# Peptides against a protein of PDB entry 5VZU, part 5

Target 1, 271 residues: chain A of PDB entry 5VZU
Amino acid sequence: GRTLEDIFHEHMQELILMKFIYTSQYDNCLTYRRIYLPPSRPDDLIKPGLFKGTYGSHGLEIVMLSFHGRRARGTKITGDPNIPAGQQTVEIDLRHRIQLPDLENQRNFNELSRIVLEVRERVRQEQQEGGHEAGEGRGRQGPRESQPSPAQPRAEAPSKGPDGTPGEDGGEPGDAVAAAEQPAQCGQGQPFVLPVGVSSRNEDYPRTCRMCFYGTGLIAGHGFTSPERTPGVFILFDEDRFGFVWLELKSFSLYSRVQATFRNADAPSPQ

## One batch from the design tools (peptide; aimed at target 1 D80 N82 L249 K250)

Design b1_p9_4_s1 (made by RFdiffusion4, then SolubleMPNN; from b1_p9_4 with E7K)
Fold by OpenDDE base, seed 3:
Structure b1_p9_4_s1 (fold): chain B 271 residues (1-271), chain A 9 residues (1-9)
Amino acid sequence: as target 1 above (271 residues)
Amino acid sequence: RLEELRKTY
């Protein structure tokens, strides 16, 4: 029977052949579109822009990070045989923070999987509840036939008078101790390690993280067949680096900011 | 299972 190794070698040969076929098509009529960098907003978790991501056997890909209220998106700028350019490789829910365990328990893949799947179930419940409220609100506008209510006459409102006295009730101002939102201390990042059995292209990843969020990654077969979203963890390391843990693939993608500055790459201001 | 092994990111 074919070994797992034989299947892996066959898949790698198919991937190399597909990359060769796509490269040989560059002599054909290509459509070029200008890509603009997203404008930075004050509430953006980090500066939006181009990142270089690791995609296992595909190697290195260019991803645009952008922020959309309580969501972040990674969009492929480079495509591969499975996921074409312009697809949202990752979607991050900034409402759903992931709390990583201590460093010892971070090595347990099943513990990370449990934490993420619990958050996935909460996200699913919130989507179902929000879908029901939007559905029930539309049902009750039966057509109120606006029967023209007849013009009942203007009864003159009489002018009644003056006097009521100034009762001084001295209600003590209860000191509402405004719980000072402790400024989110840009404190020492949490120690970070990949779970056992999660593959990384490089062992040189940041060993401390600032925060983590629930997200989903896009996977597909060759030619973008049967595309689906898989659960994962977005990991913010610093201003220029983030990661994504693909739980089902047991893989880690490291994204590093492209340090190149581009002239005329800013989105035109909406006139 | 073989088709699942062919899905990548």
Scores: peptide ipSAE 0.486, ipTM 0.884, DockQ to the pose 0.340
OpenDDE base, seeds 1, 2, 4, 5: peptide ipSAE 0.468, 0.466, 0.137, 0.461; ipTM 0.872, 0.880, 0.830, 0.873

Design b1_p9_4_s2 (made by RFdiffusion4, then SolubleMPNN; from b1_p9_4 with E7K T8E)
Fold by OpenDDE base, seed 3:
Structure b1_p9_4_s2 (fold): chain B 271 residues (1-271), chain A 9 residues (1-9)
Amino acid sequence: as target 1 above (271 residues)
Amino acid sequence: RLEELRKEY
């Protein structure tokens, strides 16, 4: 029977062959499109821009990070045999923070899986509830045939007068305990480690993180067959680095900012 | 597992 090693070697040979075929297509007529950097907003979690991401067997890819209100998005700038350029490799829900356990419990993959799947279920419930409110609101526009109700005459309502008694109701000032917004601690990043059995292409990842969010990653077969979204964790390390844990794949992608500055890469201001 | 190897990210 084929060993797991034989299957892995066959798959790696297929990926290498596919990469070679795609590389040989550069001699053909190509369509070039200018890529613009997303505009930075004050409320952006970090500066948007280009990142170098690690994708297991695929190697290094270029991803554009952008912010869209309560969502962040990673868009592939480079494609691979499975996921073409221009696809949304990761979608992050900035409404749903993932609280990592202590460092000992972070090694437990089943604990991380439980936390992520509980958040996935909340996101699903919120989408179902919001879908019901939008559905019920459309049903009640029965055609109101606006029969033209006849113009009833303006009865002049009389000008009643001025009586001015000042009631002295001495309402006690209820102490509005201003809930002190705990200053967003520019907190020392929490200790971070990958769960046992999650593969990383490099063990040189940041061992502290600022915050984590629920997200989904895009996976597909060769030629973008049967594309689906899988649950994962977005991990913010710093201004220039983030990670994504692909929960079902048991893989980790590290994204590092492209330090190159590009001239004329900013989106033209909407005139 | 073979399908997991065919679905990369």
Scores: peptide ipSAE 0.170, ipTM 0.831, DockQ to the pose 0.346
OpenDDE base, seeds 1, 2, 4, 5: peptide ipSAE 0.090, 0.106, 0.083, 0.076; ipTM 0.805, 0.815, 0.799, 0.781; seed 4 fails the geometry check

Design b1_p9_5 (made by RFdiffusion4)
Pose (drawn by RFdiffusion4):
Structure b1_p9_5 (pose): chain A 212 residues (1-129, 189-271), chain P 9 residues (1-9)
Amino acid sequence: GRTLEDIFHEHMQELILMKFIYTSQYDNCLTYRRIYLPPSRPDDLIKPGLFKGTYGSHGLEIVMLSFHGRRARGTKITGDPNIPAGQQTVEIDLRHRIQLPDLENQRNFNELSRIVLEVRERVRQEQQEGQPFVLPVGVSSRNEDYPRTCRMCFYGTGLIAGHGFTSPERTPGVFILFDEDRFGFVWLELKSFSLYSRVQATFRNADAPSPQ
Amino acid sequence: TKGADYRYS
């Protein structure tokens, strides 16, 4: 929904062109691999499926939310040269809720960082052996109309890599649940916010034979 | 910086 002008500034103008060129080299001679929608589950769940998400200058990407015990997974359906399609873009730890402060403390980025790194450490120890909401100051959000109320927060990690999916790594963050079908992820080390929203469209023949 | 494209300017 833009022209060459609105994009010729600039890093996105490059990424958009590469994509167009690269994808169009297929001239619709494509191979498709099977995917499934995730299993629904009652008590043990807060709702799975496909979501549209903001991935900075790469634009929106489609990400599938699925539940695997005390962890939720976000798997890329569409992706980008940094973190490709098919990868785990996010992992939410559902046993480590994070309490939300009043608005003023939410604004304080360092409080959020200290709190998140604390949980990261407690998690490393374990493994080794709704109210008003606002983003902290200094955290970017492409959306800006992110909901200003939220139901809960959890510790999670996202996967990052350089171009070519080089040296991928988990970085700490916080998952934010807004309503039944909108959620967010604060990328702590990037001071960046990704806003996700449910894909409302209904899909035929997409259920899996079983959880395995 | 890895994942720098994910931060909006």

Design b1_p9_5_s1 (made by RFdiffusion4, then SolubleMPNN; from b1_p9_5, 5 letters changed)
Fold by OpenDDE base, seed 3:
Structure b1_p9_5_s1 (fold): chain B 271 residues (1-271), chain A 9 residues (1-9)
Amino acid sequence: as target 1 above (271 residues)
Amino acid sequence: MKGESLRYK
């Protein structure tokens, strides 16, 4: 029977052959499209822009990070034999923070999987509830035939007068001390380590993180076959670095900002 | 059995 190793070698040979075929076709049919950097907003978690990401057997890929209200998106600028350019490689839900455990429990892949799957179920419930409210609101506009009731001229009832008595009732304002949610001190990063059995390209990733969010990553077979969104964790390290843990793939992608400055890369102002 | 094609990121 085929071993898992035989299947892996066959798929790696196919991937190398596909990369060679794609590279050999560049001379025949290139379509160039201008890429614009997303505009930066004050509420953006970090500055949007180009990042270089680690994609295992694909190597390094270029991803555009952008913010869309309570969602962040990573869009492939470079494609590969599985996922073409222009696809959303990652989608991040900025409403759903992931609380990482201590360093000892962060090494447990099953614990991270539990935490992420609990958040996935909450996201699914919120989508079902919001779908029901949008469905029920459309059903009850039966066509009320607005029969034009004739405009009867309702008479000018008179201007009664001014009397002014100033009743003093001094009800004490109960001090509802609104517990000011202290802005979570943006200071001390949490210690960070990958779970045992999660593959990274190297061990050179930040060992502290600022915050984590629930997200989904796009996976596919060769030629973009059977595309699926899989659960994962977005890890913010700093202004120029983030990660994504792909739970089903047991893989980590490190993203580092492209430090190159581009002339005329800003999006045209909406006229 | 059609070997399920491995999916990549």
Scores: peptide ipSAE 0.501, ipTM 0.862, DockQ to the pose 0.141
OpenDDE base, seeds 1, 2, 4, 5: peptide ipSAE 0.449, 0.494, 0.408, 0.473; ipTM 0.858, 0.861, 0.855, 0.863

Design b1_p9_5_s2 (made by RFdiffusion4, then SolubleMPNN; from b1_p9_5, 4 letters changed)
Fold by OpenDDE base, seed 1:
Structure b1_p9_5_s2 (fold): chain B 271 residues (1-271), chain A 9 residues (1-9)
Amino acid sequence: as target 1 above (271 residues)
Amino acid sequence: MKGASLRYE
């Protein structure tokens, strides 16, 4: 039988050949676009910018991480045979934190899958509810027919009356002991391990994470065929590293900040 | 096979 190494090698050759064909076919039709770094905001989860990721056999990819209020986005700067450049490879919902279980239960892929699918269903419900409120407001501009009719004047009257009284009743305010949300200890990250059966290109991923969020990843066939969004987990390790668990693919991608400084990479101020 | 730059095995 073919070894996993043979299958990997054949695939790498195919990907290199595809890249060569695409590059050679479009040599005379290249459109260059300047890429600007996203602006940083004080409320950004981490500094936005360029991250290098490794996607198994596809090698090195560049993703731009940007923040959009309660959402983060990973935009492909480098395309691949599945997903072209400029696509949103990951979309992160910063409202929907994923609580990882203990280290023992983190090894269970089914447990992680359960947690993420429960969050996915909540996100779907919130989208349906918010869609109904936006729909009902547009219906009632019926045509105001302009009919003109004219009349009439009437009066008058004025008065008067009075007093009544004072009743006291002093209902005791029940002390709802607000369970003090223990301030998330900002310092010590949670122990982190990939579930069994989740593939990683490198076993050298951080074994401690700061926080996790629900997100979706973009998947497609070769040539961007049948693109779809699949559920996943965004894992923040530190200021310079994040991961994404692709649940349906049973794969993990590690992203590390590009430490290079780019001159003139700032977006022009909106005039 | 669909992928996020990842093979569907």
Scores: peptide ipSAE 0.066, ipTM 0.822, DockQ to the pose 0.462
OpenDDE base, seeds 2, 3, 4, 5: peptide ipSAE 0.056, 0.056, 0.060, 0.060; ipTM 0.799, 0.804, 0.811, 0.806; seeds 2, 3, 4 fail the geometry check

Design b1_p9_5_s3 (made by RFdiffusion4, then SolubleMPNN; from b1_p9_5, 5 letters changed)
Fold by OpenDDE base, seed 5:
Structure b1_p9_5_s3 (fold): chain B 271 residues (1-271), chain A 9 residues (1-9)
Amino acid sequence: as target 1 above (271 residues)
Amino acid sequence: MKGASLRAE
């Protein structure tokens, strides 16, 4: 049988060949698009901007992190043979926090998978409920038939009838189950470890995280074939570092802020 | 193989 080393070597040769083919195809038509940094908002989880992922032999990935109300987006600035530049590689739902268990249970991939799949099902239910409310509002523009029927005047009279008694319907106050505001444990980083069997290309990842959120990641075959969104976990480590756990791929990506200052990178003011 | 980035099998 092929060794794991043979498979890795063949894959590395394929990657080099693909990179060579892609770079050689670009020699004929380079289109340059200016990238603007998104403006920072007070409600942004961290400062938006450029982050670098290191994939060892696969090279440098650049992702733009941006905030859109209760959603965050990672957009590929550099493409790879699976996901081209300009694609949204990750979408984060900032409404759906992932609570990590203790360090012992964090090592269990099945426990992390359970937690994320439960949140995925809630997100799916909320989307179905919100889809029904948007559907029922459009149906009732029946045609107003303008029938013009005419004027007749009749007058009649005034009758008085009396005393309808007030029924005291004592509607019990339905206990508004106060949605327990999960106390924002603001401040102390939670101990963090990757589950056993989750591949990290960088073993030097932060061992504490500030918070985690539900998200989806974009995966595809080579040449962006059969693209799909899979469930994952966005992990905020600090102001300059975040990670993404790809559940289906059993893998972790670490992203670090690009510390380079770009002159004239601010978005033009809307004219 | 599908990926978010190229990966070895």
Scores: peptide ipSAE 0.061, ipTM 0.786, DockQ to the pose 0.415
OpenDDE base, seeds 1, 2, 3, 4: peptide ipSAE 0.060, 0.057, 0.056, 0.056; ipTM 0.806, 0.798, 0.805, 0.801; seeds 1, 2, 3 fail the geometry check

Design b1_p9_5_s4 (made by RFdiffusion4, then SolubleMPNN; from b1_p9_5, 5 letters changed)
Fold by OpenDDE base, seed 2:
Structure b1_p9_5_s4 (fold): chain B 271 residues (1-271), chain A 9 residues (1-9)
Amino acid sequence: as target 1 above (271 residues)
Amino acid sequence: MKGSSLRYE
């Protein structure tokens, strides 16, 4: 019978071959598209931009992180054998924060899976409810009652109404010192550990995270066959690092900001 | 095997 090692070796050979084909296609690429960095907004969770993932045998992957109101998007700049360039590899719902348990319970994959699947179900319910309200509003085209032609208003004359005196009521402006809501203390990062059985290609991942959110990741077979969205966890470590836990794949991807300064990478202002 | 650039181990 094939050993697990034989299956792994065949799969690795296929991945290397596909990587070689894709790389060779890039070397022969006659069409270049300029990539612009997304503009930063004050409400962005972190500065948008290019992030690099290191994926062992897959090598270097580049993802563009961008913000779209209460959603974040990771778009592949580099393709791989499964997901081509330009695809939205991750979609993050910034409305749905994931609360990680204590470190002991974070080691339990089933606990993380439970938490994420509960959030997934809430997201699904909210989508169903919001879909119904948009449907019912179109039905009441009440009969267009023929509004009778409004009669011409007669030009009545300008009466000279009189001299009302300015009462000087000097109401003291009570200084309601609006207690400046202290900007929500950028919460002390919580201790972070991957669940047991979640593979990390980067053993050196941050052990403290700022925030986690529900998200979905795009998965496919080789050649982008049977693409589907799977549940996951977006993990913000800091301004320059985020991760994604792929629940169904039991895997973790670490992304680090590309520190290269790109001259003229800003999108042209919409004229 | 379906992937996100991750190995199916």
Scores: peptide ipSAE 0.083, ipTM 0.826, DockQ to the pose 0.450
OpenDDE base, seeds 1, 3, 4, 5: peptide ipSAE 0.081, 0.078, 0.080, 0.089; ipTM 0.833, 0.819, 0.825, 0.824; seed 5 fails the geometry check

Design b1_p9_6 (made by RFdiffusion4)
Pose (drawn by RFdiffusion4):
Structure b1_p9_6 (pose): chain A 212 residues (1-129, 189-271), chain P 9 residues (1-9)
Amino acid sequence: GRTLEDIFHEHMQELILMKFIYTSQYDNCLTYRRIYLPPSRPDDLIKPGLFKGTYGSHGLEIVMLSFHGRRARGTKITGDPNIPAGQQTVEIDLRHRIQLPDLENQRNFNELSRIVLEVRERVRQEQQEGQPFVLPVGVSSRNEDYPRTCRMCFYGTGLIAGHGFTSPERTPGVFILFDEDRFGFVWLELKSFSLYSRVQATFRNADAPSPQ
Amino acid sequence: MEEIKEERS
């Protein structure tokens, strides 16, 4: 929905061209691999499926939310040269809720950082052996119309890598649930916010034979 | 991290 002008500035102009060139080399001679929609589950769930998400200069990507016990997984359906399609873009720890402060403390980025790194440490210990909402100051959001109320927050980690999917790593963050079908992830070390929203379209023949 | 920070920010 833009022209060469609105894009010629600039790092996105490059990424957009590469994509066009790269994908168009297929001339619709493509191989397709099977995927499935995730299993629904009652008590033990807050609703799975496909979501549109903001991935900065790469634009929107489609991510599948699925539940695996006390962890939720975001798996890339579409991806980018940093973190490709098929990878785990996000992991939400559902046993480590994070309390939301009043608006003024939400605005304080360092309070959020200290709190998140605390949980990261408690998690490392374990494994080794709605109200108003606002993003902190200094955290970017491509969307800007992110909902200003939220139901809850959890600790999670996202996967990052340089171009070519080089040296991928988990970075801490916080998952934010807005409503039944909108959620967010604050990338702590990037001071960046990804806003996700449910794909409303319905899909035929997409259920899995079983959870395994 | 600098590269992907620029893209995500």

Design b1_p9_6_s1 (made by RFdiffusion4, then SolubleMPNN; from b1_p9_6, 4 letters changed)
Fold by OpenDDE base, seed 3:
Structure b1_p9_6_s1 (fold): chain B 271 residues (1-271), chain A 9 residues (1-9)
Amino acid sequence: as target 1 above (271 residues)
Amino acid sequence: MEEIGRLLS
């Protein structure tokens, strides 16, 4: 029977051949599309922009990070044999924080898997509940029969009625203790380690993280066949670095900000 | 077999 090594070798040969075919096509007529950097907002988790990411055997790819209210998106600027350019490689739910355990329990892949799958189930429940409320609201507009416009009754005159007195009642101002949303303390980074059995291209990743969120990553076969979203963890390390743990693939991608300045890369202001 | 062809993209 084919060994796991034989299958891996066949797959690596196919991937190398596909990369060679794609690189040889650069001698053909290329269609260029202008890319604009997303505008920065005050509420953005970090500055949006271009990041270089590592995708295992695919190598170095360019992803654009953008923020959309309570969601973040990683969009592929470079395509590969599986996912073309312009696809959303990662979608992050900024409502669903992942609390990492202590450093000892972070080494346990099953513990991370449990935490992520529990959050995935909550996200699924919230989507089902919100889908039912939107469905029930449309059913009860039965056709209101157009009852005929009843006639305009005449405007009779403004009678002047009098001066009623100034009752004093001094209702005490109940101290609504506005629970001050504690400004998200730019807290000391939590110690971070990848679980045992999660593959990273480089062991040189940040060993402290600021915060983590639930997200989904896009995976597909060669030629974008059978695309699906898999659960994962977005890990914010700092202003210029984030990671994504692909739970089902047991892999880690590190993303680092592209430090190049682009002239005239800002989106035109919406007129 | 199909799982190995589903690379991270």
Scores: peptide ipSAE 0.069, ipTM 0.802, DockQ to the pose 0.293
OpenDDE base, seeds 1, 2, 4, 5: peptide ipSAE 0.066, 0.060, 0.065, 0.060; ipTM 0.796, 0.789, 0.798, 0.791

Design b1_p9_6_s2 (made by RFdiffusion4, then SolubleMPNN; from b1_p9_6, 4 letters changed)
Fold by OpenDDE base, seed 2:
Structure b1_p9_6_s2 (fold): chain B 271 residues (1-271), chain A 9 residues (1-9)
Amino acid sequence: as target 1 above (271 residues)
Amino acid sequence: MEEIARDLS
């Protein structure tokens, strides 16, 4: 029988060959599209922009991180044999924070899986409930025939007089001790480790994370066949680094900010 | 084969 190693080598050879075929096909028809950086908003979790991602066997890819209210998106700038450029490789739900356990329990893949699947179920329930409220609200706009109610002349109510009694009530300024909202301690990063059996391209990932969120990753067969969203965990390490744990794939992708400055990369103002 | 092609591993 083929070993897992033989299968991995054959798959890697196929991916390299496909990548070569796709890149060689560009010689015949190059369509250039200008990429604009997303505008940054004050409420963005981190500065949006280009990140260099590691995708296991696919190697190095470029992803655009953008924020859309309570959602973040990773959009492929580079395609691979499975997922073409312009696809949303990751979608992050910033409403659904993942609480990682201690380091000992973080090594347990089944514990991470449990936590993620519980959040996935909540997301499904919220989608079902929100779908019902949107359905019932549309039915009751029967045509209210706006009968033109005749303009009754609003009688001039008389100007009652100015009696200006200056009630002195010297209410003591209660010292509202403004409880100085302790600036929400920029949460001391928690220790981070990948679960046992989660593949990483290298062991050089940050060992401390700021926060985690539920998300979904896009997976597909070669040529973008049977695309589906799988559950995962977005790991924010710092302003320049995030990760994604692909739960079903048992893989980890590390993303690092592209530090290159691009002139004229800002999106044109919507006219 | 298709399952492996989905594996980013």
Scores: peptide ipSAE 0.075, ipTM 0.804, DockQ to the pose 0.519
OpenDDE base, seeds 1, 3, 4, 5: peptide ipSAE 0.068, 0.065, 0.068, 0.062; ipTM 0.802, 0.801, 0.801, 0.795

Design b1_p9_6_s3 (made by RFdiffusion4, then SolubleMPNN; from b1_p9_6, 4 letters changed)
Fold by OpenDDE base, seed 1:
Structure b1_p9_6_s3 (fold): chain B 271 residues (1-271), chain A 9 residues (1-9)
Amino acid sequence: as target 1 above (271 residues)
Amino acid sequence: MEEIAKDLS
């Protein structure tokens, strides 16, 4: 029988061959498009820009991280055999923070899976509720032909009445001590470890993270067949590093900022 | 198996 190693080697060879075919076929008809760096905003979680990631057998990829209100996006700058360039490889919901458990429970994949899936269901509920409010508003513009009907006059009348007073009853509202959400001390990251059974190309990932968010990753077969969004965890390590846990794929991708300065990479000012 | 990240294996 084919070993798991044989299957992995065959698939790596196929990916290398596909990469070679793609590079060789396009040599005669290349369309070049300038890529602009996204502008930085004060409310951006980290500085937007280019990050280098590694995806198992696909090797080195370049992703543009950008911020869009309460969403972050990782856009592929490099394509691969599955996902072409320009696709959003990750979409992050910055409204849905994931709290990682203690370091012992972080090793449990089922615990992380539970937490992520509970957040996914909340996101689905919010999307359904917001879809209903947008649907009801469009229905009622029936053209009411306002026919002009005319006349009548009536007049009356006036009156009166009166007084009633009294009662004081002064029920003291009990001080519900709002448990002060301790402001998450922005400075000290929490200990971080990958769950057992999550594959990482390198064990050299940060062992401390600042915060985590719910997100989705794009997966597809070769040639961008059957593209779908899978649940995952965006992990912010620092200003220059983030990770993504692909929950269904049980894989981890580390992204590191490209430190190169690019001349003329700023977006033209909107005229 | 390193499930190939982004591949529908």
Scores: peptide ipSAE 0.056, ipTM 0.787, DockQ to the pose 0.264
OpenDDE base, seeds 2, 3, 4, 5: peptide ipSAE 0.051, 0.055, 0.046, 0.047; ipTM 0.783, 0.787, 0.788, 0.783; seed 2 fails the geometry check

Design b1_p9_6_s4 (made by RFdiffusion4, then SolubleMPNN; from b1_p9_6, 5 letters changed)
Fold by OpenDDE base, seed 3:
Structure b1_p9_6_s4 (fold): chain B 271 residues (1-271), chain A 9 residues (1-9)
Amino acid sequence: as target 1 above (271 residues)
Amino acid sequence: LEEIAKDLS
């Protein structure tokens, strides 16, 4: 039978061949498209822009992070043999925050898996309920033939007079104790560690995170075959770094902001 | 297998 080593060798040969084919295409006629940076909004979780991400054996890739209301998106700029440029590598649901357990329980992959799958099930339920409300609303507008109701004459209702009695009612000033919104202390980041069995390219990832959200990653075979969305965790470390845990792949991608400034990279204002 | 799975993303 094929050994695990034979399968690995065949896969590595195919990946090397695909990388060689992609490299050889650069000597041909290429279509260049201008990429614009997303506009920054005050409510954006962090500044949108270009990030460098680590993808397993592919190495370093460039991803554009953008915000779309309660969703964030990572779009591949470089692409690879599996996922081409312009695809949404990650989609983040900013409505579904993930609470990480304590540092000891963060080492347990099954605990992280449980938390993520519970959130995935809530997202599915909300999508089903929202789909039913949109479906039932369309059914009942049968075309009621608006028969032209005959114009009944507007009877002139008489102008009742002006009696202005000034009622003095001395409403007591209820002390609205303004609950002082404690300024959301930019909370001390939570200690962070990858679960046992989750592989990272480098062990040099931030050991403290600000917040986590549910998301999905895009996976496919070579040549973008059988593309599917897999559940994962978006981890915000700081203004310039985030991670994604690919739950089913047991892998971690670290993304770091590209510090290069580009001239004339801002999107044209929508006229 | 784990390395092959990393090559899907």
Scores: peptide ipSAE 0.196, ipTM 0.850, DockQ to the pose 0.317
OpenDDE base, seeds 1, 2, 4, 5: peptide ipSAE 0.070, 0.071, 0.078, 0.080; ipTM 0.793, 0.793, 0.801, 0.801

